Peptides against a protein of PDB entry 5H65. Designs and how they scored, part 81

Target 1, 294 residues: chain A of PDB entry 5H65
Amino acid sequence: QYLERTPLCAILKQKAPQQYRIRAKLRSYKPRRLFQSVKLHCPKCHLLQEVPHEGDLDIIFQDGATKTPDVKLQNTSLYDSKIWTTKNQKGRKVAVHFVKNNGILPLSNECLLLIEGGTLSEICKLSNKFNSVIPVRSGHEDLELLDLSAPFLIQGTIHHYGCKQCSSLRSIQNLNSLVDKTSWIPSSVAEALGIVPLQYVFVMTFTLDDGTGVLEAYLMDSDKFFQIPASEVLMDDDLQKSVDMIMDMFCPPGIKIDAYPWLECFIKSYNVTNGTDNQICYQIFDTTVAEDVI

## One batch from the design tools (peptide; aimed at target 1 K82 F98 P106)

Design b2_p28_8_s4 (made by RFdiffusion4, then SolubleMPNN; from b2_p28_8, 10 letters changed)
Fold by OpenDDE base, seed 3:
Structure b2_p28_8_s4 (fold): chain B 294 residues (1-294), chain A 28 residues (1-28)
Amino acid sequence: as target 1 above (294 residues)
Amino acid sequence: METTDDDLADKALEELEKRREEQLKKLE
């Protein structure tokens, strides 16, 4: 995409929608904390949601653990089941279901687990030893996804979430429709279960200044801007550090803006209606900071 | 069998391996 560089003062005078290439300094940004900038975005309804915190998940899984696994739903053609009783928590029942591929139990690194009554800690540990974990509950006739407020799929440290608004949940037996039951692709799992997967995104507001004008630009990006996936950053200290370093590079604390590096990026303008007032807003797009530092 | 938070993942892995071994025997 080729665009001539346009000064901010000129952009501020123009009607939307338009696309621009700019060169500006990052005067400031918000939110300042990384964990506040990572959100979940639905590609269909475009709703933004907060990423659930550990405390939120603990509550969900604690509630789920109050339900006893239905013995009638154990050991189907799709999965083999094992139930354990915990020593603590007054004998909590935990059911683990090992999903089979054409009636054959796969290796652990290829195996999807369905878990009833597990704690967050237990689930996380399981996800590090198996391919994937789905928190489930006993429904009337089949296992069902536990709660869309919790991850529908956990792979390693990655939590995959679904949109409550757009999803129409189907029972766990619908996983039978998957041809490959060894590589549990999140989108495939979601489709089988009637889930619209949410996307991790960085959501930030940049105040940009090129000396001719000041402009606020909205950033909603999953992996391009920082070249770091938003889906991984919350669970990886090194990635968090990298993002912080990038932001500190463009907006160093205790330093005057005159010494800030120049940021080259693309922005698009768009109209927003707020009551009777029409406002022009700006969004950063198709920009990678690693390539645009001058 | 009773487990703790720390034990469950290991026990699950052991259970899978055990069952896989049994499965192989049945298929032979």
Scores: peptide ipSAE 0.649, ipTM 0.918, DockQ to the pose 0.841
OpenDDE base, seeds 1, 2, 4, 5: peptide ipSAE 0.648, 0.648, 0.648, 0.647; ipTM 0.919, 0.918, 0.918, 0.918

## One batch from the design tools (peptide; aimed at target 1 L34 M220)

Design b2_p29_3 (made by RFdiffusion4)
Pose (drawn by RFdiffusion4):
Structure b2_p29_3 (pose): chain A 289 residues (1-273, 279-294), chain P 29 residues (1-29)
Amino acid sequence: QYLERTPLCAILKQKAPQQYRIRAKLRSYKPRRLFQSVKLHCPKCHLLQEVPHEGDLDIIFQDGATKTPDVKLQNTSLYDSKIWTTKNQKGRKVAVHFVKNNGILPLSNECLLLIEGGTLSEICKLSNKFNSVIPVRSGHEDLELLDLSAPFLIQGTIHHYGCKQCSSLRSIQNLNSLVDKTSWIPSSVAEALGIVPLQYVFVMTFTLDDGTGVLEAYLMDSDKFFQIPASEVLMDDDLQKSVDMIMDMFCPPGIKIDAYPWLECFIKSYNVTQICYQIFDTTVAEDVI
Amino acid sequence: MTFGPLTEEEKEYWEEVFSILKTKNEKEA
């Protein structure tokens, strides 16, 4: 009834901060390599970070495999422990600690594992069969998180990361403070270990063109615009294909802008200290499948 | 998707983007 659209030339003549409903074509976008759009964002210190690569994580887990699990930290009231020996793996030993709920191991889909000396591949397989996995190492008096450079919790396809700057790391026995040992809410796990969780976000720069003007607008969201979770996309091939197709739909490579579909969206202007723009309250996924 | 490290141009670009978005979020908070 009152759906009206503001041309880009009118927006460029106005001061910030304001909000606009617009319709424009996606002339171009960055990043050209779409995997680079997935960033980690700390809600506490607002720092943006790269997600560690497989090679980075492999280095951490292999380095963890050189250390011997300490027998003194095995079989507590919090967890049962089991050590596996290996062959042709530089004498590696793998410790899996099964976390109990009131002195009883829960079902595998509610059971959290702590693992010393495991590979990324093994941890990912364990995450399918069990509720979740925390990579750990034998500290002086208690089990401790392996490294904040690696995920503090792997749950399903989501690798949860914490902020190195804002976190004050606590040892594993502090998991006793969790209300139960079956739900394993990632924010609750992070609080018990003194970790400030990082948030996954898609970060992209759109060049919008409606024929009256041109404008650069940022995309920064976890799951609204694509209806694809940023927290899952790097570990899910289907969700990656969906992002590829949506961006190929709005900005196909090689063909002209005349043939592109229109992008209906809101944008908000703001002062940085020059005026920048950002997409908000917008989803392409409701009308596109 | 094909995963790989950042080039020099991409690093420069992301430094700018990160700086802007960090400052914006600090103002909102």

Design b2_p29_3_s1 (made by RFdiffusion4, then SolubleMPNN; from b2_p29_3, 9 letters changed)
Fold by OpenDDE base, seed 2:
Structure b2_p29_3_s1 (fold): chain B 294 residues (1-294), chain A 29 residues (1-29)
Amino acid sequence: as target 1 above (294 residues)
Amino acid sequence: MEFGPLSEEERKYWEEVFSILETILKQEA
């Protein structure tokens, strides 16, 4: 798309909604810490949520591990089951269910594991080896997901979460509805289990200054702005460093704004109503971060 | 877990799988 560059002073005088191309300096941004900027967004109810920390997940899985796997739910047409006993003092039992494709166990990289009673560490190790893991518990008549405070699917280092408000959880046997039980596409798994999947997003507020005016622009983006997926950044130190480097480049600490590089981006204005007060807000869209030549 | 007749390749595959699981989960029940 093409838009003529518009100075901020002109934009600030115009009614919303409109789209603009701008060239401005990033005076400041918030939050300053990367982990605070990564959120989970529901595409249905639009609620923003915090990404659970490892400490939070540890507690969830510890609580789940207090319940013993139900023997009568093992070895169904959907999956074959195997039980392990840990060597800890209490002898915790862990059940691993290997999901079959048309009655046949696929290769490890294509096999979905359902795990009962596993710790976060164990689950992560399994995910690294088998790619796809779902933490589950024994329900009354079937295996069930843990509550959606835990990931419904872990693939490699990516944790997939669902919206508690919009989801209506179904039991694990509903995975039978998937014709192909080898690819384990997160959206397909979510659909089968009645989950509205949450989306990882970068959420930031930019203060932009082009010398003619100053405005705040909201950024909510999954993978376009930084060309780095928000879903992967928290689990990859190199990606984190890359984002930090980008932000430091556009907003270097200890340097005066006059020396800042120019940021070219698209922003859209929109109206926000608060009672009788109307406010115009701005959001960055369809932008990949790039530096303009001075 | 029960398996039908396995080829040599399949046998080795599952031996590796279970070996990995035993390493992660410590002891088979």
Scores: peptide ipSAE 0.300, ipTM 0.789, DockQ to the pose 0.010
OpenDDE base, seeds 1, 3, 4, 5: peptide ipSAE 0.299, 0.299, 0.167, 0.300; ipTM 0.793, 0.791, 0.686, 0.790

Design b2_p29_3_s2 (made by RFdiffusion4, then SolubleMPNN; from b2_p29_3, 13 letters changed)
Fold by OpenDDE base, seed 3:
Structure b2_p29_3_s2 (fold): chain B 294 residues (1-294), chain A 29 residues (1-29)
Amino acid sequence: as target 1 above (294 residues)
Amino acid sequence: MEIAPLTEEEKEYFKKVYEILSTILKQEA
């Protein structure tokens, strides 16, 4: 897409909706903390929600660990089951169900594990080894997801979440509908289980200044702007540092804005109506970070 | 469903898995 560069002063005078190419300095941004900028976005209802914190998940899985696996639900055509009793004084039982592909157990790196009664720490360790884990509980007639406050799928360090509003959960046996029971594509798993998967996104507000004017632009992006996936950044210290370095580069502390690098990006304007108030807002789109050396 | 006996391939598979799981889950006995 080709757009001629437009100064902010001109943009601020124009009606929406329009698309622009701009060159501006990042005067400031919010939120300042990276962990506050990562959200979950539903592609269907467009609701934004917070990524559950480790403490939240600890509570969820602790509650799940108080439940005893139902022996009647062990060992089906879909999965083979094993039970462990932990060494803790309470004798917690953990059930691990190994999902089979057409009656045959896949290799460990291709095998989906269904976990009952595991702690967050245990589940994370398992996901690092097997790369596909679903936290489950014993339902009335089948294994079920705990709920959508917990990840419906954990692959490596990535926690996949579903939209509570848009999803209609189905039991685990619906995984039988998947022809390929080795790859465990998150979208396919979600579809089988009646889940609308949420998307990790960076959500930030940039204050842009090109010397002719100042405007605020909204950034909602999953992996293009920083060239870093929002889905991975919270679980990777190096990726976090990279994002911080990028932001410090564009908005360096302790120096004057005249020394800031130029940011080239695309923005689109749109109308927002709130009662009798009509406001023009701006959103960054189709942009990867790029700078001009001053 | 009743527990089906493991095949030899499954036994070998689970042997490796059990080592990992036992370490992670800290099985009693």
Scores: peptide ipSAE 0.189, ipTM 0.713, DockQ to the pose 0.010
OpenDDE base, seeds 1, 2, 4, 5: peptide ipSAE 0.176, 0.157, 0.062, 0.182; ipTM 0.713, 0.697, 0.642, 0.710

Design b2_p29_3_s3 (made by RFdiffusion4, then SolubleMPNN; from b2_p29_3, 12 letters changed)
Fold by OpenDDE base, seed 1:
Structure b2_p29_3_s3 (fold): chain B 294 residues (1-294), chain A 29 residues (1-29)
Amino acid sequence: as target 1 above (294 residues)
Amino acid sequence: MEKAPLTEEEKEYWKKVFEILEKILKQEA
């Protein structure tokens, strides 16, 4: 796509909606803390929500662990089951169900684990070994997803979440509909279980200044802007450092704006009504900083 | 477990897997 560069002063006088190419300096941005900028976005209802913290997940899994696995739901055509007893005073029961492919257990790195009664720590350890893990609970007739407030799928260090509003959960046996029970693509798992998967996104507000005017632009991006996936950044210190370095480059602390680098980006304007107040807002789109630094 | 008979290699493989699980989950019930 090609657009002629438009100065901010001209943009600020125009009606929405329109698309623009701009060249501006990043005067400031919010939030300043990276972890606060990472959100979960539903592609269907467009709700934004916070990524659950470790403490939040601990509570959910602790609550789940208070329930005893139903022996009647073990060892089906879909999965083989084993039960462990923890060495704590309560003797907590943990059921692990190994999903089979055509009645045969695949290699551990291709085997989906269904975990019932596990703690966050145990689940994370298991996901590191087996790659794919789903927290589950015993339902009346089948295993069910534990809670959409927790990940429906954990792969390595990535937690996949679903939208509570848009999802219509189905029981675990619906995984039978998957032709390939070795790859465990998150979208396929979600579809089988009636889950609308949430997307990790960077959410920031940029204050842009090109010397002719100043405007605020909203950024909601999953992996294009930084060329870093929002889904991975929270679990990778190096990626976090990279994002921080990028932001420091565009908006260096203790330096006057005159020395800031120029940022080329695309923005679109749109109308927003807040009560009786009508305003024009701006959103960054189709922009990669690594390619747009000048 | 319900699957076709395991080869010796597969048996050894899963033995190691379960040992890891036992370490993670503390004790086999």
Scores: peptide ipSAE 0.272, ipTM 0.759, DockQ to the pose 0.010
OpenDDE base, seeds 2, 3, 4, 5: peptide ipSAE 0.267, 0.263, 0.162, 0.165; ipTM 0.755, 0.752, 0.663, 0.663

Design b2_p29_3_s4 (made by RFdiffusion4, then SolubleMPNN; from b2_p29_3, 13 letters changed)
Fold by OpenDDE base, seed 5:
Structure b2_p29_3_s4 (fold): chain B 294 residues (1-294), chain A 29 residues (1-29)
Amino acid sequence: as target 1 above (294 residues)
Amino acid sequence: MVKAPLTEEERKYFEEVYSILEKILKQEA
């Protein structure tokens, strides 16, 4: 898509909605902390949610661990089950269900594990070793997800979450609808379980200045702007450093804006009504940081 | 899904997997 470059002063005088190509300096941005910039976005209802913290997950899994796995739900046509007992004072029961493909157990890296009673630490270790893990609990007639406050799927270090508002949860046996029970594509798992998957997104506000005017633009992007997936950045120190380097390059601390590099990007204007007040807002779209910057 | 009896090779595989899980979970089997 080609758009002629427009100065900010001209944009600020125009009605919305419109699309623009701009060249401006990043005067400032918020939030300053990267972890505060990563959110979960529902593509259906468009709600933004915070990424659950480890502490939140600890509580969820701890509560789940208080419930004993139901023996009648073990060893179905879909999965084979094994139970372990902890040596601690409480004697916690942990059930692991190995999902089979056509009655055959897949290789460890292709096998989906369903876990009851596991701690966050244990689940993370298992996901790193076996790739795909779903935290579950015993329902009345079938295994089911704990709830959508917890990940519905953990693959390696990536936690996949679902939208509570838009999802209509189905029991674990609905995984039978999957033709291939080895790849465990998150979207397929979500579909089988009636989940609308949330998307990791960078959410930031840029204050842009091209010398003719100042404009505040909203950024919501999953993986295009930084060429780094928002879904991976929180779990990878190197990726975090890369994002920080990019932001430091465009908005160097301790120096004046006249020395800042120029940023070229696309923005779209849109109308926002708050009570009796009408405001024009701006959003960055279809913009990628240059490779020489990354 | 159709459940078939495990072959000897499959049983060995399960045992290995269980062993790994036991190490991770530090639980009694």
Scores: peptide ipSAE 0.162, ipTM 0.704, DockQ to the pose 0.010
OpenDDE base, seeds 1, 2, 3, 4: peptide ipSAE 0.159, 0.148, 0.156, 0.044; ipTM 0.706, 0.698, 0.700, 0.615

Design b2_p29_4 (made by RFdiffusion4)
Pose (drawn by RFdiffusion4):
Structure b2_p29_4 (pose): chain A 289 residues (1-273, 279-294), chain P 29 residues (1-29)
Amino acid sequence: QYLERTPLCAILKQKAPQQYRIRAKLRSYKPRRLFQSVKLHCPKCHLLQEVPHEGDLDIIFQDGATKTPDVKLQNTSLYDSKIWTTKNQKGRKVAVHFVKNNGILPLSNECLLLIEGGTLSEICKLSNKFNSVIPVRSGHEDLELLDLSAPFLIQGTIHHYGCKQCSSLRSIQNLNSLVDKTSWIPSSVAEALGIVPLQYVFVMTFTLDDGTGVLEAYLMDSDKFFQIPASEVLMDDDLQKSVDMIMDMFCPPGIKIDAYPWLECFIKSYNVTQICYQIFDTTVAEDVI
Amino acid sequence: STESLHEQLEHFKETYDESSSGFDMSYRK
């Protein structure tokens, strides 16, 4: 009834901060390599960070495999422990600690594992069969998180990361403070260990063109615009293909802008200290499947 | 806070690899 659209030339003449409903074509976008759009964002210090690569994580987990699990930290009231020996793996020993709920191990899909000396591949397989996995190491008096450079919790396809600057790391026994040992809410796990969780976000720069003007608008969201969770996409081939197809739909490589579909969206202007623009309250996924 | 976040966004924008395209995870190995 009252759906109207503001041309870009009119927006460029105005001061910030304001909000606009627009229609425009996606002339171009960054990043060209779409995997680089997935960033980690700390809600406490507002820093943006790269997600660690497989090679980075492999280094951490292999380095963890050189350390021997401490027998003194095995079989507590919090967890049962089991050590596996290996062959042809530089004498590696793997410790898996099964976390109990009131002195009883829960079902595998509710059971959290703590693991010393495991590989990324093994941790990912364990995350399929069990509720979740925390990479750990034998500290002086208690089990401790392996490294904040690695995920503090792997749950399903989501690798949860914490902020190195904002976190004040606590040892594993502090998991006793969790209300139960079966739900394993990632924010609750992070609070018990003194970790400030990072948030996954898609970060992209769109160049919008409606024929009256040109404008750069940022995309910064977790799951609204694509209806694809940023927290899952790096570990899910189908979600990656969906992002590829949506961006190929709005901005196909090689063909002209005349043939592109229109992008209906809101944008908000704001002062940085120059005026910048950002997409908000917008999804391409509700009308596109 | 806004200025700091913007500087980070521009940093990422400048450092993105534009040599190829798509959601190719092989670069992350």

Design b2_p29_4_s1 (made by RFdiffusion4, then SolubleMPNN; from b2_p29_4, 15 letters changed)
Fold by OpenDDE base, seed 4:
Structure b2_p29_4_s1 (fold): chain B 294 residues (1-294), chain A 29 residues (1-29)
Amino acid sequence: as target 1 above (294 residues)
Amino acid sequence: MMAELHAQLEALRASWDDSTTGFDMSYYK
């Protein structure tokens, strides 16, 4: 993919769609509160969604925790079940189902847990000890995913979400279709359960200035631009700091733009129609941040 | 794809708060 560098003034005169390579300074960006840039995107229906807040998850899991695990669904060929009764005022029953691989329980670090009736706190604790956790509930005939408003899979600190619109959920026994019941690849789990996984993306607006012109471009990127996964950044302070540092490097506060580093990136133009108005917009694509020093 | 997302993007853009900078480490997501 070779493109000659094109000045912004020339780009601004061109019709869309086209692709360009540019060298420009990042005059400004939004959102300034970078956590607001992290969104969930469905690759199928293209709905952009907020990453659920802890409070929302609390409600979902609290509601799930009020349900009693169905004894008839415990201890299948797929999983071994253990039940705990909490000592709180309600005496909740929490079921943990340990998924077996060929009838054998895997090592703890590779074992998938199906958690029924756990609170967010309890689930998070388990996900830190066991790499893979699926929140479930007792269905009519099988365990089922608890709620697509909550993660369908938690791996460490990573929450994997599915699209409510596009998913057609299947019962938990469909995990039997997975040959390897130790690695628990999110896409494989999603496929087995009929889930269209949502993608974490950074969504930002960059104002780019190369001295010949100024244009705004959207960034929608999962892990290439910052070389940091959007799926991990909200749960990792170090990654957050890294993103902060990158943005501060390209758009340093308290310094005039003349001293800003040059950003090389690819942008593509596209047409947007709003009634009778036609507008050309721009997107940054296939770009990893890089700095040019004069 | 971006064209069909544009309305959503514009809505998100309008919702962003520029009062502070960086990540908000006070909340868990």
Scores: peptide ipSAE 0.489, ipTM 0.853, DockQ to the pose 0.687
OpenDDE base, seeds 1, 2, 3, 5: peptide ipSAE 0.486, 0.487, 0.485, 0.487; ipTM 0.854, 0.857, 0.858, 0.856

Design b2_p29_4_s2 (made by RFdiffusion4, then SolubleMPNN; from b2_p29_4, 17 letters changed)
Fold by OpenDDE base, seed 5:
Structure b2_p29_4_s2 (fold): chain B 294 residues (1-294), chain A 29 residues (1-29)
Amino acid sequence: as target 1 above (294 residues)
Amino acid sequence: MIAQIHEQLRALEASWDESTTGFDTSFYK
């Protein structure tokens, strides 16, 4: 973990792969629009994906809302079902399935809701009230996850997504494998349903300058760098402000780089083939910059 | 290894715009 500080000019002369500890100024960073830094990453296939927009989710849930809940799938040993008919002209039917723990309904804040036919707005309201919500649809023999393009689990304001490529979805009854049906740990839910959960990550490019040289380094980090979870930042204005402040501190606008604070971090070099040329690139790792800010 | 996703990273870099700094509340989800 401990490495001796190495000047950038020396690093730029070395072959990859190697690890370094550096002290440099953040000359610039991308994306400047920090919301664009938040991505979803599959730990298995390593595909990077965009976090779905509200509009995308609206479409998915609107489509799901056109389907009528199957009466045969209501009220099982796993869940109790309630049906509502909306007052709109179409008379949309919404089913809410309350997951039981050993045949008993848990407290509201510990109860998982399976929502069938709900809109994004309705789902969000219910997730705030009951904490845990899974959007579902009626399958042939059981309830099924609605769509992996939408969250497989919503807890408060946190949307948990699964990898469409790596997941092999199982029906809702597989939640029976969870002994504790009150805590609803996302990873446990994912495992029960055959989902490979995606990880929220900050993806950025830093231009680092220590006066001896300049190099670009990628940042891909979930919660260590800013000490702020990437999974929460898009839904929390205060966390967004914190990230903004951190970046402004290290790279203040309208100020010369000579006045920038020093950033200490770890970087590792790696080889990349760019067409016919081989180049060395760099990644920031195992670095926390916000300890003094938070 | 980040090298495995480097091509994706380069593609993302190309998609980033610099019209505004920080979090844009207009894109709040």
Scores: peptide ipSAE 0.399, ipTM 0.824, DockQ to the pose 0.677
OpenDDE base, seeds 1, 2, 3, 4: peptide ipSAE 0.395, 0.397, 0.396, 0.395; ipTM 0.825, 0.828, 0.825, 0.821; seeds 3, 4 fail the geometry check

Design b2_p29_4_s3 (made by RFdiffusion4, then SolubleMPNN; from b2_p29_4, 16 letters changed)
Fold by OpenDDE base, seed 5:
Structure b2_p29_4_s3 (fold): chain B 294 residues (1-294), chain A 29 residues (1-29)
Amino acid sequence: as target 1 above (294 residues)
Amino acid sequence: MLAQLHAQLEALDASADDSTTGFDMSFYK
């Protein structure tokens, strides 16, 4: 979409909603720490939530590990089961279920593992080795997803989360509906299990200044703004460095704003009512910073 | 195949490496 550049002073005088193309300097931004800017967003209910911390996951998986796998739920047409007895912690039992494709066990890198009773550390190790892992628990008649507060699918270092409010969980046997039981596409897994997948997003507030005026605009973006997926940045040092470099370029520390580069972006205005107070807010949209850097 | 996979799982039990978890602290501003 092509829009003519509008100075901030003019924008600040106009009613919402409207869309603008602007050229401004990034005076400041919040949060300053990258890990604080990465959130999970539900595309259905639109709530934002924090990415669970390791400590949160430890608690969930530790609780799950106190439950003994139900022998009656092992070895179905969908999966073959093995009991893994840990060498430590008095021989804790972990059930590993290997999902079959048309009755055949796939290659290790294509095999989905259902893990029952594993700790976070164990699950992460298994995910790194075998790619796809779903933490599960024994239900009454079938295996069930362990907890939506934890990832419903772990692939390597990527954690896929679901919305607690919008999801209507179905039992593991619903994975039978998937024609291809080798690729394990997160969206397909989510659909089969009745999960509304959460989207990783960068959430930041930019203070923009073009010399004519100053306004704040928030950014909620998954992969367009930085040309870096929010879903991958937390577990990739190089991606983190890239984002940091971009932000340092546009908002260099210890440098006067007069020397800051110009940022071109699109913003949209919208009305927000807080009681009797009506204010106009701004959101960045359809903007790629990486294109401006090159 | 299953036996081979299980053997690998048992090998993982002997290892302790959590290096792939967490956020790089070097990028805090």
Scores: peptide ipSAE 0.047, ipTM 0.574, DockQ to the pose 0.029
OpenDDE base, seeds 1, 2, 3, 4: peptide ipSAE 0.037, 0.032, 0.034, 0.043; ipTM 0.437, 0.546, 0.434, 0.480; seeds 1, 2 fail the geometry check

